# Peptides against a protein of PDB entry 9GMZ, part 170

Target 1, 343 residues: chain A of PDB entry 9GMZ
Amino acid sequence: TGFPLELLTRPATERLAYFENYTVAHPRLKEVYEILMRTIAEPAGASFIFVYGASGVGKTTLRLRVEQKLTELALPKLESDRARVPVVGIEAIAPESRYFNWKEYYTRALITLEEPLIDHKFDYGVRGISRDNFGKINVESKVVAPALRRALENALIHRHPDVFFVDEAQHFGKVASGYKLQDQLDCLKSLANMTGILHCLLGTYELLTFRNLSGQLSRRSVDIHFRRYCADSPEDVQAFKSVLLTFQQHLPLAETPNLVDHWEYFYERTLGCIGTLKDWLKRVLSDALDREATTITLKDLQKRALSVAQCQKMFKEIQEGERQLSETEADVQNLRSALGLGA

## One batch from the design tools (peptide; made by RFdiffusion4, then SolubleMPNN)

Design b2_p19_4_s4 (from b2_p19_4, 7 letters changed)
Fold by OpenDDE base, seed 5:
Structure b2_p19_4_s4 (fold): chain B 343 residues (1-343), chain A 19 residues (1-19)
Amino acid sequence: as target 1 above (343 residues)
Amino acid sequence: MKLVIETSNLATGETSEVV
């Protein structure tokens, strides 16, 4: 089991594209995928799903796999309902200003929802929203955020996606005051309520601040913690080694590199984050292919590794997020004990 | 190309494709 051997005779671009498109079903990814798919299928009155975890844990990979699966599952229904879009996914951008750009958010959401290839065109009744000759949405600069919101609400109602994904959703929190963060959550809540569309926010542990500020969202939200692998857990170490074994078998090189023997070094420079690992191996593979190398060496790995200072910074951010979750779990347990509900 | 989600077990060397 491994990469198709025919790739060894293919261009470097095809070999790299194979590895880029390859996904390891590591235990944490599988777990969060199953929970997320089940929650989307049966939201049980939830309006929000929060998926939080370390940067580079694999949240974008999770999103893309769920989007693919929801699209595949919807194909038979899309033949009868040509207006339907099964899923919509956007990435939130960090605002250049101290304020989140809702106009840009609504514009990007509307452009993503209204793909050029959709046969059933909808008129939103908003002046300055048009389609080009290719059916792509164009939004004139004069269109104001409230009009774009109404257009997006109407689009979401008309297209009826099973979920609306927002990746890098911690960027909603990059507002100068906690009050402004509540306003952002109330805007998202209102959008979900007005459309009846389930929203999934994926992001870093900064999303925990959203959970704490919105006691009303907590009653209508599902939380999914996408954990990294921890070196203090024998099971997590074994899973991480299994991921390295899988990646070494799927690197399209003439000689299979021994990644597993270097597992501690891979762990040190990824903090147990599989997305960070994949991105590292992708950079190293690209360098190897450019040199027509038969394999990857430790020196090739070292050349593309994150610095110790970068890893220390990332680890501090992870530890703070993991601490906040552990404290919240303890508070819940203390509350249950104080209520006489037992452990 | 089917985006294959594959899990390898280090103990068995078996890879399972999760579709």
Scores: peptide ipSAE 0.018, ipTM 0.564, DockQ to the pose 0.160
Fold by OpenDDE base, seed 3:
Structure b2_p19_4_s4 (fold): chain B 343 residues (1-343), chain A 19 residues (1-19)
Amino acid sequence: as target 1 above (343 residues)
Amino acid sequence: MKLVIETSNLATGETSEVV
């Protein structure tokens, strides 16, 4: 299986768009997708789902696929309930300041929740929130964060999404003191409790700090570890090579590049993160298409690779996250053993 | 060993087993 051969006669923009839209259903993505979909369907009293893993592992791809599937599953109900939104997803912005901007977060959440041309105008009961002639929400600068929160609570209750996604959720944790982190977690917990809406926080291993600080969130959260592929696992190496094989078949070039033979170099520069791999290949494909090249060479790959220094930094962050998880797993085993529960 | 990655083109919903 490969790309449609007709793409070779199409503009570079269409060829690039094909590859951008192409998603490899690699084993870890499938596993996490199935767990996430099941957890959304049956939250069992959970208010939070934490999806954590390396930067570039594919969390955004996971989110978008779950959003698509939840939308498809909701279509029959949306025909009868035009007020309902099946899913809402936002990306948390890194604060320019040492403090998370809740006003901006609530504004973006409201905008995203109301982007669908939903015929049912909802009155948020908040002055300074309006809709334009295109149904787009406008939030006046005078609207304060507590009012925006109340508007979002009312909107979430009225629209009743199956899940509220927050991508890059580690940005909530970028506060100078543990107390402020607890206050932020309590704020999120209160929002989830007041709305009855399940929240899914996707992010890096920095999300583990949220889990560790709030024993109360732990009781109402489901954890999903989106693992990278590890070079010390033969199965993971095989899965990674298969992803390379798939990508080489789906690069819309006249000559199929041999990516698989360079798997070690791809692994070195991606750390087993498929999102990082896809983004790298997208950049290289763009350069090849701009040059009207027939294929991708190792030199083309090298030109767009992450530097060794970038990879070393990312790897240290991954190792610290994986270590914290391993310690937590050992603590659970020790607790079970101490309770007389078999390991 | 056949490298079976189900490549679902999750864009098209087509799951192809890449063998």
Scores: peptide ipSAE 0.031, ipTM 0.610, DockQ to the pose 0.684
Fold by OpenDDE base, seed 4:
Structure b2_p19_4_s4 (fold): chain B 343 residues (1-343), chain A 19 residues (1-19)
Amino acid sequence: as target 1 above (343 residues)
Amino acid sequence: MKLVIETSNLATGETSEVV
């Protein structure tokens, strides 16, 4: 089974959109998805979920799948509660400045939470926040960050999402000189506490710094490690090859490319990160469709591959994150031993 | 478009939808 063969007669845009919307249910994605869905359903007093892993491991894909599923599950309840939003997801922006822009964050969160499709008008209780004739939220430049925070708190309480997702959450770690990262964590913690809404922060291994700095968040957080596939594990190599097989069957081309035979090259240039692999294949597919090509060649792959220097940099960042996690696991064993609990 | 979620088995070459 592969892509619908009728796509071969369709426009390049529809063929590309098919592959963009296609998701391989690879083992690590399934595992993390199941843990995340269970944790959202039964938070057990958790206020935060941290999902961390390599850049391009597939965290955004995970978020989008969970958002879709939570929306589907909520549909029967949304008919009775017109104010409810089942899930809200935003991406934290990398600040242009050396400090995180809370005003922009709160504005983006409000805009996302208050989509035009929500018939129930909400009064934010804040002057300078309005809804235009198209239902879009407008925030006047004079509105200060503390007022936007109160508006977001009120909106989250009113909309009652099962979870609030923040993608690229490592950007909260960008603090100005003289400010503490702790102040950013206390701000997020206060938002979660005031709203009663479960927050899920997705990001790189830089999120481990957030985990370690707040002994109070540790009591109310669930950690989810989204691992890459490792070439030293036969099971991980087999899973990675199965992902390549799945993608080659779902590339809407007249001739199925043999991606599996090039698995080592794909691994070298993705570091076992399936999101990086998908994005690479999307670029190569786009180029092939633009040329009306029947298949993808190794030369087409090489044209859109990350450079060896980029891969070496990314690999060092991954190794540092994986090392920090391994040290944390050893620290748990040391703590247990120090408590007189058997190892 | 409905998002398609599938997995292929390398040993069988079969692709299955995952719900």
Scores: peptide ipSAE 0.052, ipTM 0.760, DockQ to the pose 0.174
Fold by OpenDDE base, seed 1:
Structure b2_p19_4_s4 (fold): chain B 343 residues (1-343), chain A 19 residues (1-19)
Amino acid sequence: as target 1 above (343 residues)
Amino acid sequence: MKLVIETSNLATGETSEVV
């Protein structure tokens, strides 16, 4: 079924919002979703989940879908346990300085954790943290990072989410080299251990550098690789074409554009990343709606495409990440061979 | 096999299968 035809008579803002809120449950997203949901339900003593993949593969979409599902599953229990939050998700901010802003991280985590439960006042045990008349957390500028950490620890213990999500988690690794990166990792590890809350870090392949620095995390972490679609796989090409067909049917335009016939051009400019594809189509749809156009043309697509230089840079970053994973897989095979288990 | 892609509208909660 395509988009609701009544949208053609609606304002451009409603038509764009429909497409923005539309999600394709493509095979890789479904696979990673099922693995992640199972791992959250049965962490088997893991304290961390690492979800890594290309920029624009759909990690934020995955997070939002898991957050939605965990919230839906928790609703019956939230009636009896009003203190419980089912899930908390934040995005790590790229640091403006050579140092990760832990004060900002803890503040955002506290605000996000307490936003759904306005009516249940919790004393954080920290002076300068208050709730306004609307139940929003206010953190005074004088509150120091160690005090905010204690407040977050207490809040996580009290609210007991099934998982704590950190999106764009590669930003933890960008600021610190060597010992300082280990200290940041030990800080997160300590937070997970003290609260008993499972942490899920989502990020680009740069997250692998962060993951590999701690041999102690390897024993208490689950790795999930969110792969792009590869043009050398006939199955992946067919899945990518099916995603294009789905988007083609869900663009709220008077004439259905033929996206599938241009699949190679879409692949060239997205590298098999569905998030990049959706963002591209959203920009093109916005332009078409602003012009009151009946359809999308190849020229409209070309106008909003990533440049060849941008695609080449992104592809190099993907190849480096895929190479590092292939080396890790080879290390596992070498370990198995050395243990006498075979390849 | 046509990959049936389940699609969902987050705004409406409606799911559609695209074959």
Scores: peptide ipSAE 0.018, ipTM 0.635, DockQ to the pose 0.898

Design b2_p19_5_s1 (from b2_p19_5, 9 letters changed)
Fold by OpenDDE base, seed 1:
Structure b2_p19_5_s1 (fold): chain B 343 residues (1-343), chain A 19 residues (1-19)
Amino acid sequence: as target 1 above (343 residues)
Amino acid sequence: SAALAAILAAAAQPVEPVK
């Protein structure tokens, strides 16, 4: 089934919004979604989940779909427990300095956790944290990071989300010194332990460097690799072509573009990353709608494609991440074999 | 899974903010 044909009579803004909100249920997204949902339901004493994969693979889409599902599953309980928040999700900010801004992290987490519509106002016990007349959390500039941490710990305990999501979590690792990175790991570990809340860190392959520095986090963490589609796998190529077929059916244009015949060009410029593909198609769709075009051409695609130089850079970063994981998988397999545990 | 397909179909509709 394609897009609703009624969209062809709708404003360009509604047509674009339809495609933006549309998500292809591709095999890798399904697999990672099911693993993540199962792990959240049954953490088995884990305090952390690490979800890593290429930039533009679809990690943010995964997070948003899990957040939606956890909210839906919690609705019957939220009627009785109005203090509960089912899920909280934030994006980690890239540090402007060699230091991670914990004050900003805690502030954003509190603002996200403390929606205005929550009937049960919690007193954080921290001077300079208040709600405005609209119920929004306001944090005064005088509030220091340790006080914000205590406020967040109390809020997480009181609201008891099933999981705390941190997107772009590789930004925790962008610190100049090993001791400061350990302090950050200990800070996150302490937050998870003090609250009893499961933390899910989503990020690029740079997140592996952060994960591997703490042998204590590794023992209480579940790893989820969100793989891209690989051109050397016939199954992955077929899945990628199927995604293109689905997207071409869901572009709200008068004439269905033939994306599948150009699959190699789409692969070349996305590296098998479906998020990158969707964002490319959004840009091209926006341009087509602005021109009142009936379809998308190869020339329209070429105008909004990532450059070869951008793709080469992204591919090197992917190859390094995939290599590090392959080495780790081989080391685990070698250890298992040496222990007499079968393959 | 039918559940993921349903979530993806439901997300294609504007999630009216639950008032």
Scores: peptide ipSAE 0.007, ipTM 0.451, DockQ to the pose 0.091
Fold by OpenDDE base, seed 2:
Structure b2_p19_5_s1 (fold): chain B 343 residues (1-343), chain A 19 residues (1-19)
Amino acid sequence: as target 1 above (343 residues)
Amino acid sequence: SAALAAILAAAAQPVEPVK
């Protein structure tokens, strides 16, 4: 089915919002979603899940879909357990300094965990954490990071989410020294161990550096690679074309644009990343709606495309990440061979 | 709760399989 035809009579804002909210359940998204949902349900003693892949592959979309599903599955239990929060999701902030701001991280996590509309309010036992008249958490500037950590530990234990999501988690790795990165890893391990809450870190391939620095994390972590579509795979090319066809049908325009015939150009400017594709189409749709256009042309696409230089930079970052994963697979095979285990 | 229903409604996005 395409978009609801009634949207053609609706304001441009509603037409754009429809497309923004629309999600294509493409094969790689579905695969990673099923693995992630299964791992959250049955962590098998894991304390961490790492979800890594190219920038713009769709990791934030994956997170939001899992958050939605975990909330839906928890609804019957939340009627009896009014203290429970089914899931917590935050984005890690890029450090403005050589140090990760743990105070800000704990504050954002507490604010997200303590939803204003939750019936059972938790007492943090920390002076300078309060609620406003709307139930929103306020953290005074005098509250120090160790006190915020204790408040978060207590809140996570009390609310007992199925998972704690951290999006853009590569930002934990953006520190000036290996020692500081180890301290950050040990801080996250301690938080997961003290609370018994499963942590899921989503990020770019830069997250691999963070994952690999701790052999102790590796023993208690599950890895999920969110792959892009590759042009050298006929199956991946077909999946990418099917995504273009689906988006083509869900652009709320009077005339269906021909996206599929331009699949190579879409691939060239997205590197097989569906999030990058959606963001591009969103920009082009916004421009078309502002002009009251009946369709989207190749010229409209070209105006909002990433530059060749941007694509070349992004592709180098992808190739380096894919190379690091391939080396890890080769190291496992070399270890097996050295142990006298067959390939 | 009405609160959780509101959160779910705000998070609700259409998801369709690739055709």
Scores: peptide ipSAE 0.022, ipTM 0.602, DockQ to the pose 0.225
Fold by OpenDDE base, seed 5:
Structure b2_p19_5_s1 (fold): chain B 343 residues (1-343), chain A 19 residues (1-19)
Amino acid sequence: as target 1 above (343 residues)
Amino acid sequence: SAALAAILAAAAQPVEPVK
């Protein structure tokens, strides 16, 4: 099954939107999706889920698919419980300063949780939080972070989402001192405990450093490693080629480009990260549509590829994250052996 | 609700399995 052939007669904007909205259900995405959905359904007393992996592996795609599915599953209940929000998802912002902006975080969370179209307006009991004529939350500059936190706690309790997603959660780790990072973890833990809402933090391997600082979170957290495809694994190479074949079939061009024959070049410039691959193909497709081209060529791919220097930087960050995980696995085996538990 | 329909419409992306 390929793209709808009718797209070939449609505007370039509609063709691009089709590909942007298309998701390949690749093996790693499916695996992580199934684990995440199961963990959300049955958290077993967990307060946190950590989803970590390389930049561009597809974490945002995973989040959006889970948000969609949780919304679909909640539909029958939302007819009876008009106060409920099934899921809330925000992206953590990189702080401009050496300190995480909790005021901005709580404001974004409140704005996202309180969609304009929710019939049941909640009074937060906080002066300077209002709704505009469109029902959008407005937070006055005078509202302080502790008041916004209380408003968010009340909103999360009232709306009772199945999960609260925070994407790019490694940005919580961008604090001037390790001590303040612990305080941030304790703050998030307190928010999860006070609301009873499961939190899912998605981020890069920097999220591991954040997680490891709180030995208390380890007992109430589930870890999900979203791995890239590795070129040293024949199975991973085959899965990566299958992804290229699927994208090849879903590029809305008159002539199907041969992506699979260039799999090594695609791997070299994506490091096995499917999000990076998709974003590359989006750029190339946009350029092809702008030129009214019938297909894409290797030269078109080369024009929009990440530089070798960018790939080398990304690869070093991946290797450090994969190393930290391998050391943790070895430490678990050593601990088991030291406890007299068989390996 | 119209909100939920809008969320669902925005979320309505085809997911195809890799062959």
Scores: peptide ipSAE 0.010, ipTM 0.501, DockQ to the pose 0.241
Fold by OpenDDE base, seed 4:
Structure b2_p19_5_s1 (fold): chain B 343 residues (1-343), chain A 19 residues (1-19)
Amino acid sequence: as target 1 above (343 residues)
Amino acid sequence: SAALAAILAAAAQPVEPVK
C-alpha cells in the first residue's frame, strides 16, 4: 500500500512531513532492532552495547524506533512510577576543539533526561542547575564538568532508564595529542558503573578503535554490526531494490516515480546505506513540492545526489571499517583453533 | 516473535518485495 492519497490535497509541508516520518522496515534494520531490543531486555551483566556501521546506514532511525518502543512498553508502569524515564537518547557533538567537550555532553544529557513534562522534579544537589517556570533545565556557565557529571549520575539513578543512548559516539574518540582514549573509556565506564544504567553507543566504524582500547569493556559489552547492503550479494541487491520500490510508493506525488529502474545509480550514490537514500529522497521531494511537480525526474535526483568524490571518500571509510571487522572475525577463529576449540 | 513483528509493523512500514 502506498501513501494516503488524501496527502495530494494537503499542503507541501504535510506531504514532506509524511515522508520524513516514514520508516521502511528493511531487513538489516529489522535484524539490528531485534538484537538491540533483546539485549536491552536481557543485558546479561553487560554495561555497554556498541552499534557500529557506515555513516548514513540508519543508526539514528534505529535509535528513535527503539526509544519509541521502550516508551510504549513502559507506559503502563509509568502511571505508577512517575519518576521513571524508560529511555534517554542524546547525540554526541563533534568537538570544535581537538578534544571532546564533557561539559557540553553532561549538560545535554541532563536537559534530555529532564523533560519539562516530568511531574517529579529532582534536586541535583548542584549549585547553578535550576528549572524555570516551564520546567526547563538551566545550567549556569560557572558549573564545572565534575559537578555536571554528579548531577547526571544522580539524575540517571533517579530516573532509572532501561538504556542510555549516545548517537555519533565516535566523537568520544576525538582527543587532543597527549590525552589517552583510554581516559574517555574510563569516564564512560565509571558513569555506567556508578549509575547501573546500560549504555548504548551508536557510531561509525571509528567507534571500533574506541571499543578495542578497553579489554575491560570487552567482558561487559555487546557488539551489534549494522551492515549496509552490498552489491556483490544478490540478496542484498534484492533487498535494496525492495526498499526503492517501497520509497517510490510512499513519495506523496501525483505520479509514482520509477526509482527501481535506476537502482544502480541509487546504489552508486548511497553505497547501500538506506539513511543516505532517505535523506537524498527527502531533498528531492522538497524540491519537487516547491515546484508543485507531479513526479521526480532523473535530473531532480542528479541535482541533489552526493558527488562522486563524496561517495569515493565514504566508500574508502566503509571498506576500512569492514576490513577491520573481517580481520577481527578471522582473529577469533584463529584464536579458537589455537586453543583447540575447533572452527 | 509475533509480538515483535507487530511492534516493527507499527513502528516501520514493511518492505514491499520487488516482483
Scores: peptide ipSAE 0.017, ipTM 0.554, DockQ to the pose 0.210

